# Peptides against a protein of PDB entry 4A54, part 26

Target 1, 94 residues: chain A of PDB entry 4A54
Amino acid sequence: MSVADFYGSNVEVLLNNDSKARGVITNFDSSNSILQLRLANDSTKSIVTKDIKDLRILPKNEIMPKNGTKSPSTNSTKLKSAETYSSKNKWSMD

## One batch from the design tools (peptide; made by RFdiffusion4, then SolubleMPNN)

Design b2_p13_7_s3 (from b2_p13_7, 8 letters changed)
Fold by OpenDDE base, seed 3:
Structure b2_p13_7_s3 (fold): chain B 94 residues (1-94), chain A 13 residues (1-13)
Amino acid sequence: as target 1 above (94 residues)
Amino acid sequence: SELEKQLIEALKK
């Protein structure tokens, strides 16, 4: 499976510094290991994959960024998560 | 989930 299979998925990323980012996967630079997310405010965030501690694929019923696309079907359980696309609140992963 | 594990693996290869 490739990262491209997840383009358009809405994800929540927990970073090593315990901050969080939420957005739609728009691109992945495999050469530089950079994941690109479109955030709720339509801005773009680039994340170096080594800084990723954990990742959750959000269910379809959660709010997506304005210029995002539908997420694929997942078996993820509803988890405690931050409401904003960028936060430092604690949360759990499934 | 299994999908999340696969995505993380793909990201960190």
Scores: peptide ipSAE 0.643, ipTM 0.936, DockQ to the pose 0.613
Fold by OpenDDE base, seed 4:
Structure b2_p13_7_s3 (fold): chain B 94 residues (1-94), chain A 13 residues (1-13)
Amino acid sequence: as target 1 above (94 residues)
Amino acid sequence: SELEKQLIEALKK
């Protein structure tokens, strides 16, 4: 299985500093080990994979809080909310 | 989940 199999998936990434990022996987640079997420505001966040502590794949029908941001348009998923969270935000895996 | 583990493995290989 490759990362490309998960393109379009909505994920929540927990970083080593306990911050979190939520977005849709748009690309993975295997040469540089960089995961790219499209955020709700249509910006792109690049994450070095060594900084990833954990990752959750969000189900399509999961109810997520809206933070007044637009969801990126993909053919497979609709992002209800995308944001970067501080370390105090609760982390729970499905 | 298993899928999440597979993704993490693929990211960190």
Scores: peptide ipSAE 0.666, ipTM 0.936, DockQ to the pose 0.682
Fold by OpenDDE base, seed 2:
Structure b2_p13_7_s3 (fold): chain B 94 residues (1-94), chain A 13 residues (1-13)
Amino acid sequence: as target 1 above (94 residues)
Amino acid sequence: SELEKQLIEALKK
């Protein structure tokens, strides 16, 4: 299996510094070991894979990194911006 | 999940 098989997947990445990034996998540079995520605001975040501590693939019913999109919930709530934070927070892998 | 493990493995190869 290649990383390309996961293009388009919404993921949450836990970094070695305990910060998190959430976005859609858009590209992987195998030569430089760089994972590229598209965030909700359409910006791009590049992550060096060696800095990845853990990774979660987000279910469809979770917030997608797309601003203005309705949540999968019945409440049709607008999706929030992709979350990035730098603190030791609760982390759980599927 | 297994898929997540596979992805991590693929990322770090």
Scores: peptide ipSAE 0.671, ipTM 0.937, DockQ to the pose 0.689
Fold by OpenDDE base, seed 1:
Structure b2_p13_7_s3 (fold): chain B 94 residues (1-94), chain A 13 residues (1-13)
Amino acid sequence: as target 1 above (94 residues)
Amino acid sequence: SELEKQLIEALKK
């Protein structure tokens, strides 16, 4: 399992100083141990992983208090399964 | 949860 498997997840991070941050995981720098969160105001927060005391994954349906900025409706573009129209052109020779 | 533990472990490796 990699951190990349959790990209797009909404998380609450508890830091060692007892402060909390909530946001969507957008990136992880493994070389420098830096987790990047997108916050509700569309800003980004970088967190050094050594400062993380605890973490919880929030369910998608949690009504984050709408501060008036429209949460980008993740239009789940239904990947329409490309119906492979196998047009079997059966050339029936008469 | 187990998933949360796995994520924390992955973050701190």
Scores: peptide ipSAE 0.679, ipTM 0.937, DockQ to the pose 0.643

Design b2_p13_7_s4 (from b2_p13_7, 7 letters changed)
Fold by OpenDDE base, seed 2:
Structure b2_p13_7_s4 (fold): chain B 94 residues (1-94), chain A 13 residues (1-13)
Amino acid sequence: as target 1 above (94 residues)
Amino acid sequence: KKKEKELIEALKS
């Protein structure tokens, strides 16, 4: 299986520094080991794979990182821009 | 979990 099989997947990445990033996998540079995510604000984030501790593939019913997109909630709130954050909470990989 | 494991392996292979 290749990373390309996961293009378009919405993922949450836990980095070695305990920060997190959430976005859609748009590209992978195997030569440089760089994973590219598209964030909710349509910006891109490049992550060195060696810095990845764990990742979670988000189910389709979860909020997708799309700017201006309504939350899949009943209140039709706008999706928040995806950002990198740091938290020490429970992390489980499927 | 399986898919995530596969992805991480692919990323770090």
Scores: peptide ipSAE 0.655, ipTM 0.932, DockQ to the pose 0.753; fails the geometry check
Fold by OpenDDE base, seed 5:
Structure b2_p13_7_s4 (fold): chain B 94 residues (1-94), chain A 13 residues (1-13)
Amino acid sequence: as target 1 above (94 residues)
Amino acid sequence: KKKEKELIEALKS
């Protein structure tokens, strides 16, 4: 099996310095032993394979948290419950 | 885990 078989896979890489990188495998330079990942912000990270301590393959359905998704500050717009003023128009039929 | 091992082996070969 070649690394190319894993192109497009989303992976989490644990490095020897205990840092982690998450991204999609886009390229591998076998001559220089460099793995290229596309990160959530569309930037590219190059990782020397000797620095890889461990790796996991993430399932396709795991929406990689877009780093840049500003959690919409759910400004809890207090939906002022439109108090339906039930104006009881008591039409007193006389 | 098997695929992960295969990938690591391919990366470090």
Scores: peptide ipSAE 0.675, ipTM 0.932, DockQ to the pose 0.615
Fold by OpenDDE base, seed 4:
Structure b2_p13_7_s4 (fold): chain B 94 residues (1-94), chain A 13 residues (1-13)
Amino acid sequence: as target 1 above (94 residues)
Amino acid sequence: KKKEKELIEALKS
């Protein structure tokens, strides 16, 4: 099974230093052994797989304690790649 | 537990 099969899964990662990270799996760099998580605050955390002691997959309905009151809307927000709409400022220089 | 094990194995392979 590939890590890619778990993209979009909400996980709790226990690290070797006994700290925990919770987030959605967004990417895995196999060459560098780096797992990328999207956190509740929409930031990203990179974790070296060697630092992972244990991992659990959270059920879809488990409300991740958002520090902020906003209920994670299970809206599959398609990570719309920020298409930088380069608004062509047509500078019409006359 | 099976899925977690599979994921860990995939991460560390």
Scores: peptide ipSAE 0.672, ipTM 0.931, DockQ to the pose 0.597
Fold by OpenDDE base, seed 3:
Structure b2_p13_7_s4 (fold): chain B 94 residues (1-94), chain A 13 residues (1-13)
Amino acid sequence: as target 1 above (94 residues)
Amino acid sequence: KKKEKELIEALKS
């Protein structure tokens, strides 16, 4: 399986420094091991794969958090920035 | 999950 099979997937990435990034996989540079994510503000974040500690593939019904955007489930709570995200107890592999 | 493991493996292969 290739990374290209996951293009368009919404992911949450846990980095080695314990920061989190959330975005859509748009590209992967295999030569340089660079994962490219499109963030909620339509900017692009490049992540070196060696800096990835863990990742989660988000369900299709879970959208990327945007500043000022309400939660799709409650329509009352603002979502965190896609550049940094904090979540607890969601890092399990099946 | 299985797919997440596959993605990580593909990213770091």
Scores: peptide ipSAE 0.659, ipTM 0.931, DockQ to the pose 0.749; fails the geometry check

Design b2_p13_8_s1 (from b2_p13_8, 5 letters changed)
Fold by OpenDDE base, seed 1:
Structure b2_p13_8_s1 (fold): chain B 94 residues (1-94), chain A 13 residues (1-13)
Amino acid sequence: as target 1 above (94 residues)
Amino acid sequence: SLEEELAEKLLKS
């Protein structure tokens, strides 16, 4: 198994300076120890592996917020609580 | 974990 097996994976990288980078692995230069990420704005970031403190793989279902695509507003359909219309049965006592 | 495996590969190059 090589780093190339992880190409296309979404990752979050924690750097030694405590900054974070999130993106898709697009390339790895083993000779120079450089990891390339595609970021949400479609730009690319090169990270030297010696600067990486920690790394996690994000689940496939996590939609990377593309800057331009409106994150599907989770329309929190406020399930309007069924207002129990208390139909006041007006019992007309004749 | 897959993360650990990836980290090991990144650090060994």
Scores: peptide ipSAE 0.411, ipTM 0.858, DockQ to the pose 0.128
Fold by OpenDDE base, seed 3:
Structure b2_p13_8_s1 (fold): chain B 94 residues (1-94), chain A 13 residues (1-13)
Amino acid sequence: as target 1 above (94 residues)
Amino acid sequence: SLEEELAEKLLKS
């Protein structure tokens, strides 16, 4: 399994500066550790993974980022729905 | 969890 298996997933990213970004995963640059999100206004945001404090995958029933066009589909349709956001750090290795 | 799996992949880059 790779990051590419999550392409098309709608995610909310909490950054170290406590700001949030919400978008669809469109690409991951493994060489530079950069996660790319498509935002609701159809712009692209690049996030350095070391700046990520937490991340959650949004339920499919939540609004997908799109600007008058169809949202990109998830590469894997078999992905389970993620849990709702909690105070628990989702980056913990349990 | 899926988030944990994704985090693992992101952190291993």
Scores: peptide ipSAE 0.403, ipTM 0.854, DockQ to the pose 0.072
Fold by OpenDDE base, seed 2:
Structure b2_p13_8_s1 (fold): chain B 94 residues (1-94), chain A 13 residues (1-13)
Amino acid sequence: as target 1 above (94 residues)
Amino acid sequence: SLEEELAEKLLKS
């Protein structure tokens, strides 16, 4: 399984500066360790992975960027809906 | 979890 298997997944990324970014995974540059997200406004955000503190996959029923890639089929990637978000310093990565 | 797996791939690879 590779990061590419998660392309189209809607994710929320918590950065080291405690800011959040939500978007659909559109690309991952493994050479430079850069995660690319398509945001709700149809713009693209590049995130250096070293700046990521935490990450969760959002449930399919959550609002997704209009022009974002559809989340991969659960049959293919066995994606699960995100657990209920708990306000903690660290998200569950189970 | 899938999040953990993804995180490992993103953060540790």
Scores: peptide ipSAE 0.414, ipTM 0.857, DockQ to the pose 0.082; fails the geometry check
Fold by OpenDDE base, seed 4:
Structure b2_p13_8_s1 (fold): chain B 94 residues (1-94), chain A 13 residues (1-13)
Amino acid sequence: as target 1 above (94 residues)
Amino acid sequence: SLEEELAEKLLKS
């Protein structure tokens, strides 16, 4: 199992500075240890893994809170919750 | 947990 298996998952990342980021995992650069998240405003945030204090996977039904940063009202393209067909790879948590 | 597994993978790389 690799980080790539989690692509498309909604996550909340707690950083060492106690800030939080929420987004969909779009990429992981293993060479540079950089996790890329697509945020609710469709922007991409790159996070260095060393800056991550904690991480949780959000339920599929959890509406990613629009980061209230007044990004200009451009078309709320409803980030269609990429129903990433999470192929139910029931990762057996055994 | 899946979170723990993901965290481990992120940190081990």
Scores: peptide ipSAE 0.422, ipTM 0.860, DockQ to the pose 0.103; fails the geometry check

Design b2_p13_8_s2 (from b2_p13_8, 6 letters changed)
Fold by OpenDDE base, seed 2:
Structure b2_p13_8_s2 (fold): chain B 94 residues (1-94), chain A 13 residues (1-13)
Amino acid sequence: as target 1 above (94 residues)
Amino acid sequence: DLEKKLSEKLLKS
C-alpha cells in the first residue's frame, strides 16, 4: 500500500501548530515529503509531512472540499470553502 | 485503521 492508494480521499490534517487543513489528497511528493491537498475552493495546499501531527479520513457525510456541493445535511446547505482553521477537535486514527 | 496506514506512510517518508 502506498500514499497513492489514498488519492481522492477527503482528509483532515492536524498540523504541529494545531491548525487544521481539510482537503482531497491529490498528490504526494515522496522526494520532498510534501502532501498536496485540493481545498474546497479548488486551491492547492502543500503540507510538509514533518508538520503533520495527526490525520483522519473524513466520512462521506462530512463536508467535502468541493465548492458548490451541498452539505450532506438535510438542509442542503452549500459547502463553504474549506481551508485551515485552528481548533482542538476530536481525531480518529483508523 | 486506514488513517494509521496513511499516517505511517507519510511519516516514514
Scores: peptide ipSAE 0.384, ipTM 0.854, DockQ to the pose 0.124; fails the geometry check
Fold by OpenDDE base, seed 1:
Structure b2_p13_8_s2 (fold): chain B 94 residues (1-94), chain A 13 residues (1-13)
Amino acid sequence: as target 1 above (94 residues)
Amino acid sequence: DLEKKLSEKLLKS
């Protein structure tokens, strides 16, 4: 198991200074020990792992305060089933 | 506990 297995997870990080950060794990630099979070405002925050006091994984159902960025309405483009007009060309040979 | 595993991985790096 690697940190990469948690990419896309929403987490709350408690730092040693008692500040908190919430975001989605987007990257981890193991060489420099830097965790990258995408925040609710779509900005990125880099956190040095040594500054982390505690971390919790947030359940998917927790309504993160949606900053009003409209979740891209997946316009379910109803793929109109192409009515296969079977034009039965009845070649009536007389 | 996945949270514990994640924490351990982050701290061991």
Scores: peptide ipSAE 0.378, ipTM 0.854, DockQ to the pose 0.125
Fold by OpenDDE base, seed 3:
Structure b2_p13_8_s2 (fold): chain B 94 residues (1-94), chain A 13 residues (1-13)
Amino acid sequence: as target 1 above (94 residues)
Amino acid sequence: DLEKKLSEKLLKS
């Protein structure tokens, strides 16, 4: 088993400085001991393995926090129910 | 455990 077997896995990395990084493993440079993650904003983060304190594999169902795509504010245009005023046609008898 | 295996591979490099 190699690190390459985990390419595409979503992981959370705890660094020695207590910061966290979350992303998909895209590459590993064994010569330089660098783990590459693709982040939620599609940027790439390179992490030196010596700086890793802990790592966990996230379940597939955990959606990477998409950068807040503004939920389309459904402008609930209150469809003003067009009150169909039934104009009572007063039949003018002649 | 897969996490342990991954960690071991990363740390051995």
Scores: peptide ipSAE 0.373, ipTM 0.853, DockQ to the pose 0.093
Fold by OpenDDE base, seed 5:
Structure b2_p13_8_s2 (fold): chain B 94 residues (1-94), chain A 13 residues (1-13)
Amino acid sequence: as target 1 above (94 residues)
Amino acid sequence: DLEKKLSEKLLKS
């Protein structure tokens, strides 16, 4: 089994500086020990393997947050609970 | 574990 067998896999890489990178493995340079990831914004990040602290493979079903899906800031418009003013219309029928 | 295999390959390279 080679690193190339994992091309196309979504991974999360934890670096020695405690930063994280998520992307699809697109290439590995064995001569220089460089792992290449395609990020959600379609940019490419090169990571030197010596800088990798940990790596996990993400499940295929985890929709990588497409950068472009602006999480609709659900401005939780505080639905002002319409205080149902129960106007006690005391219709005093006389 | 695929993660372990991948990690081992990356570190041995």
Scores: peptide ipSAE 0.372, ipTM 0.853, DockQ to the pose 0.107

Design b2_p13_8_s3 (from b2_p13_8, 6 letters changed)
Fold by OpenDDE base, seed 4:
Structure b2_p13_8_s3 (fold): chain B 94 residues (1-94), chain A 13 residues (1-13)
Amino acid sequence: as target 1 above (94 residues)
Amino acid sequence: SLEEELSKKLLES
């Protein structure tokens, strides 16, 4: 089993600075120990693994909170249901 | 747990 087996999983990462990031695992750079997450706003966040304090895998049905870039607080809690883009990685285990 | 497995894999790199 490799990190790649978790590509497409929704995760919440707790960082050493007590900040949190939520996103879909899109890539892992093993050479540089960098985990890439696609956030709810479709941006990409790169996280150095040494900065990770804790990690949890979110259930598929859990709505990823939009990383609130402080756009002005218009109250539209658009709970954008994280459409699990099931990237059909057809891992044909033949 | 899956989280533990993932965490281990992330840290082993």
Scores: peptide ipSAE 0.498, ipTM 0.881, DockQ to the pose 0.118
Fold by OpenDDE base, seed 2:
Structure b2_p13_8_s3 (fold): chain B 94 residues (1-94), chain A 13 residues (1-13)
Amino acid sequence: as target 1 above (94 residues)
Amino acid sequence: SLEEELSKKLLES
């Protein structure tokens, strides 16, 4: 198994600075140790793996905020871009 | 877990 097997997975990454990034894994540069995420606004974020404190793979059925998409909630509202947020909570790597 | 496996793959590079 390689990182490429996880391409297309929705992940939430906790960085060493306690910021969080959420996006779809689109690429991994093993030479430079850079994980690339596509964010909700279709922009790309590059993360140095050394800066990753923790990572969670989001369930497939979990609603990912994307611009122009509607939430499956009772109210069909457009999902706001939620690219980065801050939390000090520790996540499980299991 | 899948997260653990992914983490290992990221770190082994």
Scores: peptide ipSAE 0.504, ipTM 0.881, DockQ to the pose 0.126; fails the geometry check
Fold by OpenDDE base, seed 3:
Structure b2_p13_8_s3 (fold): chain B 94 residues (1-94), chain A 13 residues (1-13)
Amino acid sequence: as target 1 above (94 residues)
Amino acid sequence: SLEEELSKKLLES
């Protein structure tokens, strides 16, 4: 088994400075000890393995938070229910 | 665990 067996896995990495990174493993440079992650915004982050304090593999169903495209504010235009005023035509028969 | 295996492989480099 090699690191390459985990390519495509979603991981959360805790660094020695207590910062966190989440991404998909895309590459590992064994010569330089660099782990490469694809982040939710499609950018790439390189992490030196000696800076890793802890790592967990995320379940496949965890939707990586895509940077907030503003969910279209469904302007709930309250459809004002057109109160159909039934004007009772009083037919006055002469 | 899978995390343990991955961690071992990362540290072996």
Scores: peptide ipSAE 0.497, ipTM 0.882, DockQ to the pose 0.092
Fold by OpenDDE base, seed 5:
Structure b2_p13_8_s3 (fold): chain B 94 residues (1-94), chain A 13 residues (1-13)
Amino acid sequence: as target 1 above (94 residues)
Amino acid sequence: SLEEELSKKLLES
């Protein structure tokens, strides 16, 4: 198995400076020890392997947060608590 | 794990 077997995989990389990068593995330069990721914004990030502290492979179905997809601001429409209209049933006992 | 395998391959180069 080679690094190339992981091309197309989504990964999260934790760097030694505690920054994180998420992207698809597009290339690996073994001569220079450089991992290339395509990020959500379609840009490319090159990471020197010596700077990698940790790495995880993301599930294929994990919707990579598209940078541009504004999480629909769930306008938490405060569901106005249905005022329990205490219908005081004035039972007029005639 | 696959992560371990990938990490090993990255470090071996």
Scores: peptide ipSAE 0.495, ipTM 0.881, DockQ to the pose 0.117

Design b2_p13_8_s4 (from b2_p13_8, 5 letters changed)
Fold by OpenDDE base, seed 5:
Structure b2_p13_8_s4 (fold): chain B 94 residues (1-94), chain A 13 residues (1-13)
Amino acid sequence: as target 1 above (94 residues)
Amino acid sequence: SLEKELSEKLLKS
């Protein structure tokens, strides 16, 4: 198995400076020891492997938080509590 | 683990 077998995998990389990067593995330059990730914003990040402290593979179904997807501000339209019209049924007992 | 294998491959190259 080679690093290329992991192309297309979503990974989280912890760097020696304690920063984190998340992205899809798109390439690995073995000659220069550079791992290339495609980030959520479609940009590319190159990481020197010596700077990697730890790495985990993310499940395929984990919706990578698209940085830019403004979570639709669910304008919680305060559903105006339906005023329970207490219809006082004036049952006029005749 | 796959992570360990990947890490080892990244470090050996």
Scores: peptide ipSAE 0.458, ipTM 0.875, DockQ to the pose 0.110
Fold by OpenDDE base, seed 3:
Structure b2_p13_8_s4 (fold): chain B 94 residues (1-94), chain A 13 residues (1-13)
Amino acid sequence: as target 1 above (94 residues)
Amino acid sequence: SLEKELSEKLLKS
């Protein structure tokens, strides 16, 4: 088994500086000891393996937080219910 | 664990 067997896996990496990175493993450069992750915003992050303190594999059902495109604020325009005033036509018969 | 296997492979390189 090689690192390539884990390509496509979602991982959370804890770095020595206590920062965290989450992404999909896209590549590993064994010559330079560099792990490449695709992040939620579709950018790529390269991590030197010596800087990794800990790593966990995320379950497949964990939706990577896409950088929240602002959900379109549905301006709930309150449709003012048009009160149909039924004008009672009083027919005065002469 | 899978994490241990992956970590070992990363560190051996």
Scores: peptide ipSAE 0.452, ipTM 0.874, DockQ to the pose 0.088
Fold by OpenDDE base, seed 2:
Structure b2_p13_8_s4 (fold): chain B 94 residues (1-94), chain A 13 residues (1-13)
Amino acid sequence: as target 1 above (94 residues)
Amino acid sequence: SLEKELSEKLLKS
């Protein structure tokens, strides 16, 4: 399995500066170690992998960004825009 | 976990 197998997955990335980014994995540049996320507003965020402290794949039952994988929508709730935020919350790599 | 696997792949590249 390669990183490409995770393309299309919605992820939340915790950076070393404790900021968080949420988006869909669209590309990985192995040569430069850059992970690219597509945000809900269709913009892209490039993250240097060495800056990643933690990462989780978002469950389908969570509110997904617009460009995320189809989640079992319980409600026709408008998908939230992807945001970058800072939090010291607990993270799990498993 | 998938997260762990993904993380490892990202870091090994």
Scores: peptide ipSAE 0.453, ipTM 0.874, DockQ to the pose 0.117
Fold by OpenDDE base, seed 4:
Structure b2_p13_8_s4 (fold): chain B 94 residues (1-94), chain A 13 residues (1-13)
Amino acid sequence: as target 1 above (94 residues)
Amino acid sequence: SLEKELSEKLLKS
């Protein structure tokens, strides 16, 4: 398996600064070691993997905060499904 | 665990 097999999964990421981010994995840039999450407010957060202290996979029905914070926010909402995307243009031969 | 596997994959890059 690859990281791509986890695209669409809801995750909570604990960062080295003890802040947390919750979102759906939309992309992983292996070249730059950047994990992209779609947050509850539909914004995208890019996380450098070296900044990740811990990670857990969340059930689809778990409530997630809109923004990365040190703890879950009081205004947390259920994260809706987000489609995967690539930050890179695709190219193929005919 | 899946978390461990994912973490390992993320860090291997």
Scores: peptide ipSAE 0.456, ipTM 0.874, DockQ to the pose 0.117

## One batch from the design tools (peptide; made by RFdiffusion4, then SolubleMPNN)

Design b2_p14_1_s1 (from b2_p14_1, 7 letters changed)
Fold by OpenDDE base, seed 1:
Structure b2_p14_1_s1 (fold): chain B 94 residues (1-94), chain A 14 residues (1-14)
Amino acid sequence: as target 1 above (94 residues)
Amino acid sequence: SELEKELSEKLLKS
C-alpha cells in the first residue's frame, strides 16, 4: 500500500504548531516529503510531513463546506444494466 | 483507525 492509495481521501491534518488543515489528498512527493491537499476553496496547500503531528481520515459524508463551488452532482448515471435477454432459443423439436 | 495509522506510517517513512 502506498500514499497514492489514499488520493481523493478527505483528511484533517494536525500540525506541530497545533494548527489544522482540512482537504483532499491530491499528491504526495516522496522525494521531498511533501503532502499536497486541495482545500475547500479549491486552493492547494503543501505540507511538509515532518510538520504533521497527527492525521485523521474524514468520513465521506462529511460535507466539507465548499465555498460556493457546487459539488458536481455526480449524476449517478444509473448504468441501466442492459439485461442481455439471452433469448434461450428453445429449439422445440416437434 | 488502522488506515490512518498506515497512512501516517507511509508519510513518515518517506
Scores: peptide ipSAE 0.408, ipTM 0.856, DockQ to the pose 0.114; fails the geometry check
Fold by OpenDDE base, seed 2:
Structure b2_p14_1_s1 (fold): chain B 94 residues (1-94), chain A 14 residues (1-14)
Amino acid sequence: as target 1 above (94 residues)
Amino acid sequence: SELEKELSEKLLKS
């Protein structure tokens, strides 16, 4: 698993200065150790990972306080688990 | 959560 697996996740980051940032992970620069968040106002915040004290993943149902901007409809591609209904054709041979 | 831990570890190890 890589940081990229968390792209699109809503997170709250607690920084070493006790400030908090909330946003969607949009990018991670491993070379420079920079986490990029898209904030509620559609601005981007870059955070140096060494400044991160703690991080939590916000549940999908947590209504980010919509500052009136429409939560980007995360196309929850419901991975419809194709329940392959293995129709066991019970071929009842009479 | 475990995912938060994993993410944190990945962020800090990089």
Scores: peptide ipSAE 0.408, ipTM 0.855, DockQ to the pose 0.098
Fold by OpenDDE base, seed 4:
Structure b2_p14_1_s1 (fold): chain B 94 residues (1-94), chain A 14 residues (1-14)
Amino acid sequence: as target 1 above (94 residues)
Amino acid sequence: SELEKELSEKLLKS
């Protein structure tokens, strides 16, 4: 399994500065360790993995926040998003 | 979740 297997997954990324980004994984540059997300407004955000504090895969039933007037650009994923998160922490990988 | 863990591991190991 590779990161590419998660392309199309909706994720929420918590950055080291405590900001959050939510979007669909569209690409990963392994050479430079850059994760690319498609945001709800159809823009792209590149995130250096070293800036990532935590991430979670959003369940399909979770509504993606709309950024701007555009509807979320979400792609189907072949992988099931986590339907249940740990009660301990929103960012738990459990 | 396990998937999140796997994704994180793959992102971080690179």
Scores: peptide ipSAE 0.412, ipTM 0.856, DockQ to the pose 0.073; fails the geometry check
Fold by OpenDDE base, seed 3:
Structure b2_p14_1_s1 (fold): chain B 94 residues (1-94), chain A 14 residues (1-14)
Amino acid sequence: as target 1 above (94 residues)
Amino acid sequence: SELEKELSEKLLKS
């Protein structure tokens, strides 16, 4: 079995600096010891294996958290419709 | 898991 047998697997990598990365294994450079992951935003991350503290394989059914586009909170400034006070001009005829 | 162990070993040996 080789690392290539795990291509397409979704993994969580814990790095030595205690940061985490989640992605799909797309490539491994054995000469330089670099693991490549495709992230949820379709970007790629290269990780040097010496920086890996721990690794786990995620179940296939775990939906990679798509970076939820923060729907721009449209601050709907409710423009308070200024109720135009119609001043009843009492036009007295006579 | 055994698969995680195998993957880790392969990554470290390369």
Scores: peptide ipSAE 0.406, ipTM 0.856, DockQ to the pose 0.071

